# Peptides against a protein of PDB entry 5VVV: the designs that were tried, part 72

Target 1, 276 residues: chain A of PDB entry 5VVV
Amino acid sequence: FLCGVVEGFYGRPWVMEQRKELFRRLQKWELNTYLYAPKDDYKHRMFWREMYSVEEAEQLMTLISAAREYEIEFIYAISPGLDITFSNPKEVSTLKRKLDQVSQFGCRSFALLFDDIDHNMCAADKEVFSSFAHAQVSITNEIYQYLGEPETFLFCPTEYCGTFCYPNVSQSPYLRTVGEKLLPGIEVLWTGPKVVSKEIPVESIEEVSKIIKRAPVIWDNIHANDYDQKRLFLGPYKGRSTELIPRLKGVLTNPNCEFEANYVAIHTLATWYKSN
Target 2, 276 residues: chain A of PDB entry 5VVV as posed
Amino acid sequence: FLCGVVEGFYGRPWVMEQRKELFRRLQKWELNTYLYAPKDDYKHRMFWREMYSVEEAEQLMTLISAAREYEIEFIYAISPGLDITFSNPKEVSTLKRKLDQVSQFGCRSFALLFDNIDHNMCAADKEVFSSFAHAQVSITNEIYQYLGEPETFLFCPTEYCGTFCYPNVSQSPYLRTVGEKLLPGIEVLWTGPKVVSKEIPVESIEEVSKIIKRAPVIWDNIHANDYDQKRLFLGPYKGRSTELIPRLKGVLTNPNCEFEANYVAIHTLATWYKSN

## One batch from the design tools (peptide; made by RFdiffusion4, then SolubleMPNN)

Design b2_p14_8_s2 (from b2_p14_8, 8 letters changed)
Fold by OpenDDE base, seed 5:
Structure b2_p14_8_s2 (fold): chain B 276 residues (1-276), chain A 14 residues (1-14)
Amino acid sequence: as target 1 above (276 residues)
Amino acid sequence: MYEKAREAYKKAAL
């Protein structure tokens, strides 16, 4: 069971010292996972093709080593979906080289994220792939296999919540393709019925699990505040029955952008997880 | 392009 934090928000990323402090707290609270997915990290999303500099490489190696020291699984995410051409072998090779570099930093767990992108394929991709889901699954499976089928590999669908599913969760051709064609060793991220789900009913997890043919990992936006800079979410982790735990592969909270605001959010997630 | 994606997320999150 993956339990911890995803740094998955828009806005100023956490500094390396904050991330190391996070790992210390996660270990203390017996949580086990950190997903590196900051939207405004340029080489994660906007400039995903660019290799890390020597200085950036040293920082990431130090960060990954710190995660290992605190027994936290470091998952490196990349979000190529803004401008990747899925059918272009050069794009696939560029993605491979980027993940090779991160593997050299000592990273062993990875994620491909296709959240918050346009649903339309380019003309070249339409000639090769029958749907957007087929294009995403193809590259995800290829990368997963290329990396030697790492123990933890995550996929974030473009339809990552109930409200984004067309026509709905149970009948989504996109999610059906993901469920049928995504290799079984790849985990699927999900935010619940909504982008920000006040509640995640057990029935909603059973519904999505059926179509994706696996238990999801919850990307939990309950404490996310990047969409409204005037708000801080300081309340406890709530609206999730502990009956979800045996029906999930994990829960990763995407909390407030302000690192200092997240004590209650993460501590109460840990209490929730241990209460099962 | 990038700002459009961010704004779509924000609108859906509110």
Scores: peptide ipSAE 0.443, ipTM 0.903, DockQ to the pose 0.946
Fold by OpenDDE base, seed 1:
Structure b2_p14_8_s2 (fold): chain B 276 residues (1-276), chain A 14 residues (1-14)
Amino acid sequence: as target 1 above (276 residues)
Amino acid sequence: MYEKAREAYKKAAL
């Protein structure tokens, strides 16, 4: 069971010292996972093709080593979906080289994210792939196999919540393709019925699990404030029955942008997890 | 393009 934090928000990323402090807190609270996915980290999303500099490499190696010291699984995410051409072998090779570099930093767990992108393929991809889901699954499976089938590999769908599914969760052709074609060793991220789910009913997890043919990992936006930074979410982790735990592969909370605001959010997630 | 993605997320989150 993956339980911890995803740094998955828009806005200023956390600094390296905040991330190291997070790892210490995660270990102390008996949580086990950190997903590196900061939307405004340039080489994560907007400039995903760009290799890390020597200085950036040193920082990431130090961060990954710190995660290992605190027995936290460090998952490196990349979000190529803004402008990747899935059918272009050069794009696939560029993605492979980027993940090879991160593997050399000591990273062993990875994620490909296709959240918050346009649903339309370019003309070249339409000639090769039957649908957007087929294109995403193809590259994800290829990368997963290329990396030697790492123990932890995550996929974030473009339809990552109930309200984004067309016509709905159980009948989505996109999610059906993901469930049928995504290799079984790859985990699927999900935010619940909504982008920000006030509640995640057990029945809603049973519904999505059936179509994706696996238990999801929850990307939980309950404490996210990047959509309205005039608000801070200081309340406890709630609206999730502990009956979800045996029906999930994990829960990763995407909390407030302000690192110092997240004590209650993360601590109460840990209490929830240990209460089962 | 990039700002459009962020704005779509924000509208769906509110």
Scores: peptide ipSAE 0.443, ipTM 0.903, DockQ to the pose 0.938
Fold by OpenDDE base, seed 4:
Structure b2_p14_8_s2 (fold): chain B 276 residues (1-276), chain A 14 residues (1-14)
Amino acid sequence: as target 1 above (276 residues)
Amino acid sequence: MYEKAREAYKKAAL
């Protein structure tokens, strides 16, 4: 069971010292996972093709080593979906080289994220793939196999919540393709019925699990505030029955942008997790 | 392009 934090918000990423402090807190609270997915880290998303500099490499190596020191699984995410051409072998090779570099930093767990992108493929991809889901699954499977089938590999679908599913969760052709064709060792991220789910009913997890043919990992936006700079979410982790735990592969909270605001959010997630 | 994706997320999150 993956339980911890995803740094998955828009806005200023956390600094390395905050991330190290996070790992210390996660260990103390018996959580086990950090997903590196800061939307405004340029080499994560907008400039995903660009290799890390020597200085950036040193920082990431230090960060990954710190995660290991605190027995936290460091998952490196990349979000190529804004402008990747899935059918272009050069793009696939570029993605492979980027993940090879991160592997050299000591990273062993990875994620491919296709959240917050257009559902339309370019003309070249439409000639090769039957759908956007087919293109995403193809590259994800190829990368997963190329990396030697790492123990933890995550996929974030473009339809990552109930409200993004067309026509709905159980009838989504996109999620059906993901469920049928994504290799079984790849985990699927999900935010619940909504982008920000006040509640995640057990029935909603059973519904999505059926179509994706696996238990999801919750990307939980309950404490996310990147969508409203006037709000801080200082309340407890709630609206999730502990009956979800045996039906999930994990829960990763995407909390407030302000690192210092997240004590209650993360601590109460830990309490929730240990209460099962 | 990038800001449009962010704004779509924000609108859906509210």
Scores: peptide ipSAE 0.456, ipTM 0.906, DockQ to the pose 0.920
Fold by OpenDDE base, seed 3:
Structure b2_p14_8_s2 (fold): chain B 276 residues (1-276), chain A 14 residues (1-14)
Amino acid sequence: as target 1 above (276 residues)
Amino acid sequence: MYEKAREAYKKAAL
């Protein structure tokens, strides 16, 4: 069971010292996972093709080593979906080289994220793939296999919550394709019924699990505040029955952008997890 | 391009 934090917000990423402090807290609270997915980290999303510099490499190696020191699984995410051409072998090879570099930093767990992107494929991709889901699954499977089928590999769908599913969760052709064609060793991220789910009912997890043919990992935006700069969420982790735990592969909270504001958010997640 | 994605997320999150 993956339990911890996803740094998945828009806005200024956390600094390396904050991330190291996070790992200390995660270990102390008996959490086990950190997903590196900061939307405004340039080489994560906007410039996903660009290799890390020597200086950036040193920082990431140090960060990954720190995660290992605190027994935290470091998952490196990349979000190529803004401008990747799925059918272009050069794009696939570029993605492979980027993940090879990160592997050399000591990273062993990875994620491909296709959240917050346009559903339309380019003309070249339409000639090769039957749908956007087919394109995403194809590259995800290829990368997963290329990396030697790492123990932890995550996929974030474009339809990552109930409200994004067309026509709905159980009837989504996109999620059906994901469920049927995504390799079984790849985990699927999900935010619940909404982008920010006040509650995640058990029945909603049963519904999505059926179509994706696996238990999801919750990307939990309950404490996310990147969508409203006037808000800070200091309340406890709530609206999730502990009956979800045996029905999930994990829970990763995407908390407030302000690192210092997240004590209650992360601590109460830990309490929730340990209460099962 | 990139800001449009952010704004779409924000709108859906509110």
Scores: peptide ipSAE 0.439, ipTM 0.902, DockQ to the pose 0.949

Design b2_p14_8_s3 (from b2_p14_8, 7 letters changed)
Fold by OpenDDE base, seed 1:
Structure b2_p14_8_s3 (fold): chain B 276 residues (1-276), chain A 14 residues (1-14)
Amino acid sequence: as target 1 above (276 residues)
Amino acid sequence: KYEEAKKRYFEAAL
């Protein structure tokens, strides 16, 4: 069971010292996972093709080593979906080389994220792939196999919550393709019925699990505040039954942008997890 | 393009 934090918000990323302090807190609270997915980190999303400089490599190696020191699984995410051409072998090779570089930093766990992108493929991809889901699954499976089938590999769908599914969760052709064609060793991220789910009913997890043919990892936006700079979410982790735990592969909270605001959010997630 | 994708997230999060 993956339990911890995803740094998955828009806005200023956390500094390396905040991330190291996070790992220390995660270990102390018996949590085990950190997902590196900061939306406004240039080489994560907008410039995903760009290799890390020597200085950036040293910072990432130090961060990954710190995660290992605190027995926290460091998952490196990349978000190529804004402008990747899936059918172009040069694009696939560029993605492979980027993940090879991160593997050399000592990273062993990875994620491919296709959240917050257009559902439309370019003309070249439409000639090769039957749908957007087929294109995403093809590259994800290829990368997973290329990396030697790492123990933890995550996929974030474009339809990552109930309200983004067309026509709905159980009838989505996109999620059906993901469930049927995504290799079984790849985990699927999900935010619940909504982008920010006040509640995640057990029945809603049973519904999505059936179509994706696996238990999801919850990307939990309950404490996310990147969409409203005037608000801080200081309340406890709530609206999730402990009956979800045996029905999930994990829970990763995407909390407030302000690192110092997240004590209650993360501590109460840890209490919830240990109460099962 | 990039701002439109972010906008969809923000509108759905509110």
Scores: peptide ipSAE 0.555, ipTM 0.925, DockQ to the pose 0.891
Fold by OpenDDE base, seed 3:
Structure b2_p14_8_s3 (fold): chain B 276 residues (1-276), chain A 14 residues (1-14)
Amino acid sequence: as target 1 above (276 residues)
Amino acid sequence: KYEEAKKRYFEAAL
């Protein structure tokens, strides 16, 4: 069971010292996972093709080593979906080289994120792939196999919550393709019925699990505040029955952008996880 | 592109 934090918000990423402090807190609270997915980290999303510099490489190696020191699984995410051409072998090879570099930093766990992108494929991709889901699954499977089938590999769908599913969760052709074609060793991220789910009913997890043919990892936006700079979410982790735990592969909270605001959010997630 | 993607998330989160 993956339990911890996703740094998955828009805005200023956490600094390396905050991330190290996070790992110390995660270990202390018997949480085990950190997903590196900062939306405004340049080489994560906007410039995903660009290799890390020597200085950036040293920082990432140090961060990954710190996660290992605290027994935290460091998952490196990349978000190529804004401008990747899925049918172009050069794009696939560029993605492979980027993940090879991160593997050299000592990273062993990876994620491909296709959240917050347009559903429209380019003309070249439409000639090769039957749908957007087929294109995403194809590249995800190829990368997963290329990396030697790492123990932890995550996929974030474009339809990552109930409200983004067309026509709905159980009838989504996109999620059906993901469930049928995504390799079984790849985990699927999900935010619940909404982008920010006040509640995640057990029945809603049973519904999505049926179509994706696996238990999801919850990307939990309950404490996310990047969408409203006037709000801080200082309340406890709530609206999730502990009956979800045996029905999930994990829970990763995407908390407030302000690192110091997240004590209650992360601590109460840890209490929730241990109460099962 | 980038701003439009953020906008969909922000509109759905409110």
Scores: peptide ipSAE 0.534, ipTM 0.924, DockQ to the pose 0.933
Fold by OpenDDE base, seed 4:
Structure b2_p14_8_s3 (fold): chain B 276 residues (1-276), chain A 14 residues (1-14)
Amino acid sequence: as target 1 above (276 residues)
Amino acid sequence: KYEEAKKRYFEAAL
């Protein structure tokens, strides 16, 4: 069971010292996972093709080493979906080289994120892939296999919540393709019925699990505030039955941008996790 | 593209 934090928000990323402090807190609270997915890290999303500099490499190596020191699984995410051409072997090779670099930093767990992108493929991809889901699954499977089938590999679908599913969760051709074609060792991220799910009913997890043919990892936006800088979410982790735990592969909270605001959010997630 | 994606997320999160 993956339980911890995703740094998955828009806005200023956490500094390395905050991330190290996070790992210390995660260990102390018996949480085990950190997903590196800061939206405004240029080399994560907008410039995903760009290799890390020597200085950036040293920082990431240090961060990954710190995660290991605290027995926290460091998952490196990349979000190529804004402008990748899935059918272009050069793009696939570029993605491979980027993940090879991160592997050299000592990273062993990875994620491909296709959140917050359009369902539209370019003309070249439409000639090769029958759907956007087929394109995403193809590259995800290829990368997963290329990396030697790492123990933890995550996929974030474009339809990552109930409200993004067309026509709905159980009838989504996109999620059906993901379920049928994504290799079984790849985990699927899900935010619940909504982008920010006030509640995640058990039935909603059973519904999505059926179509994706696996238990999801919750990317939990309950404490996310990047969409409203006037709000801080200081309340406890709630609206998730402990009955979800045996039906999930994990829960990663995407909390407030303000690192200092997240004590209650993360601590109460840990309490929730240990209550089963 | 990036700002449009962010906007869609924000609109769906509110």
Scores: peptide ipSAE 0.561, ipTM 0.930, DockQ to the pose 0.940
Fold by OpenDDE base, seed 5:
Structure b2_p14_8_s3 (fold): chain B 276 residues (1-276), chain A 14 residues (1-14)
Amino acid sequence: as target 1 above (276 residues)
Amino acid sequence: KYEEAKKRYFEAAL
């Protein structure tokens, strides 16, 4: 069971010292996972093709080493979906080289994120792939196999919540393709019925699990505030029955952008997790 | 492009 934090928000990423402090807190609270997915990290999303500089490499190596020191699984995410051409072997090779670099930093767990992108494939991809889901699954499977089938590999679908599913969760051709064709060792991220799910009913997890043919990892936006900089979510982790725990592969909270605001959010997630 | 993607998330999060 993956339980911890995803740094998955828009806005100023946490600094390395905050991330190290997070790892200390995660360990102390018996949480085990950190997903590196800061939307405004240039080389994570907008410039995903660009290799890390020597200085950035040193920072990431230090961060990954710190995660290991605190027994936190460091999952490196990349979000190529804004402008990748899935059918272009050069793009696939570029993605491979980027993940090779991160592997050299000592990273062993990875994620491919296709959240917050257009559903429309380019003309070249339409000639090769039957659907956007087929394109995403193809590259994800190829990368997963290329990396030697790492123990933890995550996929974030473009339809990552109930409200983004067309026509709905159980009938989504996109999620059907993901479920049927994504290799079984790859985990699927899900935010619940909504982008920000006030509640995640058990039935909603059973529904999505059926179509994706696996228990999801919850990317939990309950405490996310990047969409409203006037608000801080200081309340407890709630609206998730503990009956979800045996039906999930994990829960990663995407909390407030303000690192200092997240004590209650993360601590109460840990309490929830340990109550099973 | 990037702002449009971000906007869709923000609009759906509110």
Scores: peptide ipSAE 0.551, ipTM 0.925, DockQ to the pose 0.932

Design b2_p14_8_s4 (from b2_p14_8, 6 letters changed)
Fold by OpenDDE base, seed 3:
Structure b2_p14_8_s4 (fold): chain B 276 residues (1-276), chain A 14 residues (1-14)
Amino acid sequence: as target 1 above (276 residues)
Amino acid sequence: MYEEAKERYKKAAL
């Protein structure tokens, strides 16, 4: 069971010292996972093709080593979906080389994210793939296999919550394709009925699990505040029955952008997890 | 492109 934090927000990423402090807190609270997915980290998303410099490599190696020191699984995410051409072998090769570099930093767990992108394929991809889901699954499976089928590999769908599913969760052709064609060793991220789910009912998890043919990992935006600069949610982790735990592969909270605001958010997640 | 994606998220989160 993956339980911890996803740094998955828009806005200023956390600094390396904050991330190290996070790992210390995660260990102390008996959490086990950190997903590196900062939307405004340039080489994560906008410039996903760009290799890390020597200086950036040293920082990431140090960060990954720190995660290992605190027994936190470091998952490196990349978000190529803004401008990747799925059918272009050069793009696939570029993605492989980028993840090879991160593997050299000591990273063993990875995520490929297709959240917050346009649902339309380019003309070249339409000639090769039957749908957007087919294109995403194809590259995800290929990358997963290329990396030697790492123990932890995550996929974030474009339809990552109930409100993004067309026509709905149980009837989504996109999610059906994901469920049927995504390799079984790849985990699927999900935010619940909404982008920011006030509640995540058990029945909603049963519904999505059926179509994706696996238990999801919750990307939990309950404490996210990057969408509203006036918001700071300091309340406890709530609206999730502990009965969800046996029905999930994990829960990763995407908390407030302000690192120091997240004590209650992360601590109460830990309490929730240990209460099962 | 990039800002549009962020705005889509923000609108859906509100």
Scores: peptide ipSAE 0.451, ipTM 0.903, DockQ to the pose 0.943
Fold by OpenDDE base, seed 5:
Structure b2_p14_8_s4 (fold): chain B 276 residues (1-276), chain A 14 residues (1-14)
Amino acid sequence: as target 1 above (276 residues)
Amino acid sequence: MYEEAKERYKKAAL
């Protein structure tokens, strides 16, 4: 069971010292996972093709080493979906080289994120792939296999919540393709019925699990505040029955942008997790 | 593209 934090918000990423402090807290609270997915880290998303500089490499190596020190699984995410051409072998090779670099930093767990992108493929991809889901699954499977089938590999679908599913969760041809064709060792991220789910009913997890043919990992935006600069979410982790735990592969909270605001959010997640 | 993606997320999150 993956339980911890995803740094997955828009806005100023946490600094390395904050991330190290996070690892200390995660360990202390018996959580086990950190997903590196800061939207405004340029080489994560906007400039996903660009290799890390020597200085950035040193920082990431140090961060990954720190995660290991605190027994936190460090999952490196990349979000190529804004402008990748799935059918272009050069794009695939570029993605491979980027992940090779991160592997050299000591990273062993990875994620491919296709959240917050258009459902439309370019003309070249339409000639090769039957659907957007087929394109995403193809590259994801290829990368997963290329990396030697790492123990933890995550996929974030474009339809990552109930409200983004067309026509709905159970009938989504996109999610059906993901479920049927994504290799079984790859986990699927899900935010619940909504982008920000105040409640995640058990039935909603059963529904999505059926179509994706696996238990999801919750990317939990309950404490995310990057969408509303006027708010801080300081309340407890709630609206999730502990009955979800045996039906999930994990829960990663995407909390407030302000690192200092997240004590209650993360601590109460830990309490929830340990209450199973 | 990047800002549009963020705005879609924000709109859906509100």
Scores: peptide ipSAE 0.518, ipTM 0.920, DockQ to the pose 0.972
Fold by OpenDDE base, seed 1:
Structure b2_p14_8_s4 (fold): chain B 276 residues (1-276), chain A 14 residues (1-14)
Amino acid sequence: as target 1 above (276 residues)
Amino acid sequence: MYEEAKERYKKAAL
């Protein structure tokens, strides 16, 4: 069961010292996972093709080593979906080289994220792939296999919540393709019925699990505030029955952008997790 | 593209 934090917000990424402090807290609270997915890290999303500099490499190596020291699984995410051409082998090779670099930093867990992108493929991809889901699954499977089928590999669908599913969760051709064609060792991220789900009913998890043919990992935006800079979410982790735990592969909270605001959010997630 | 995606997310999150 993956339980911890995803740094997955829009806005200023946390600094390395904050991330190290996070690892200390995660260990103390018996959480086990950190997903590196800061939207405004340019080399994560907008400039995903660009390799890390020597200085950035040193920082990431140190960070990954710190995660290991605190027994936190460091998952490196990349979001190529803004402008990748899935059918272009050069693009696939570029993605492979980027992930090879991160592997050299000591990272062993990875994620490919296709959240918050246009649902339309380019003309070249439309000639090769039957749908956007087919394109995403193809590259995800290839990367997963290329990396030697790492123990933890995550996929974030473009339809990552109930409200983004067309026509709905249970009948989504996109999610059906993901479920049927994504390799079984790859985990699927999900935010619940909504982008920010006040509640995640058990029935909603059963519904999505059926179509994706696996238990999802919750990317939980309950404490996310990047969509409203005037708000801080300081309340407890709630609206999730502990009955979800046996029906999930994990829960990763995407909390407030302000690192210092997240004590209650993360601590109460830990309490929730340990209460099962 | 990035800003448009961010705005779609924000609108859906509110």
Scores: peptide ipSAE 0.543, ipTM 0.934, DockQ to the pose 0.947
Fold by OpenDDE base, seed 2:
Structure b2_p14_8_s4 (fold): chain B 276 residues (1-276), chain A 14 residues (1-14)
Amino acid sequence: as target 1 above (276 residues)
Amino acid sequence: MYEEAKERYKKAAL
């Protein structure tokens, strides 16, 4: 069971010292996972093709080493979906080389994220893939296999919550393709009924689990505040029955952008997790 | 593209 934090928000990423402090807290609270997915870290998303410099590499190596020190699984995410051409072997090779570099930093867990992108493929991809889901699954499977089928590999669907599913969760051709064709060793991220889900009912998890043919990892935006500059979410992790735990592969909270605001959010997630 | 995606997320989050 993956339980911890995804740094998955828009806005200023956390600094390395904050991330290290996070790892310390995660360990203390018996959480086990950190997903590196800061939207505005430019080599994560906007410039995903760019290799890390020597200086950046040193920082990431240090960060990954710190995660290991605190027994936190460091999952490196990349979000190539803004402008990748899935059918272009050079793009695939570029992605492979980027992840190879990160592997050299000591990272062993990875995620491919296709959240917050357009649903349409370019002309070249339409000639090769029957749907957007097929394109995403193809590259994800290939990368997963290329990396030697790491124990933890996550996929974030474009339809990552109920409101983004067309026509709905249970009837989504996109999610059906993901469920049927994504290799079974790859975990699927899910956010619940909404982008920010006040509640995540058990029934909603059963519904999505059926179509994706696996228990999801929740990317939980309950404490996310990157969408509202006027708000901090300081309340407890709630609206999730502990009955979800046996039906999930994990929960990763995407909390407030302000690192210092997240004590209650993360601590109460830990309490929730341990209460099962 | 990036900003559009961000705004779509923000709008859906509200």
Scores: peptide ipSAE 0.551, ipTM 0.922, DockQ to the pose 0.945; fails the geometry check

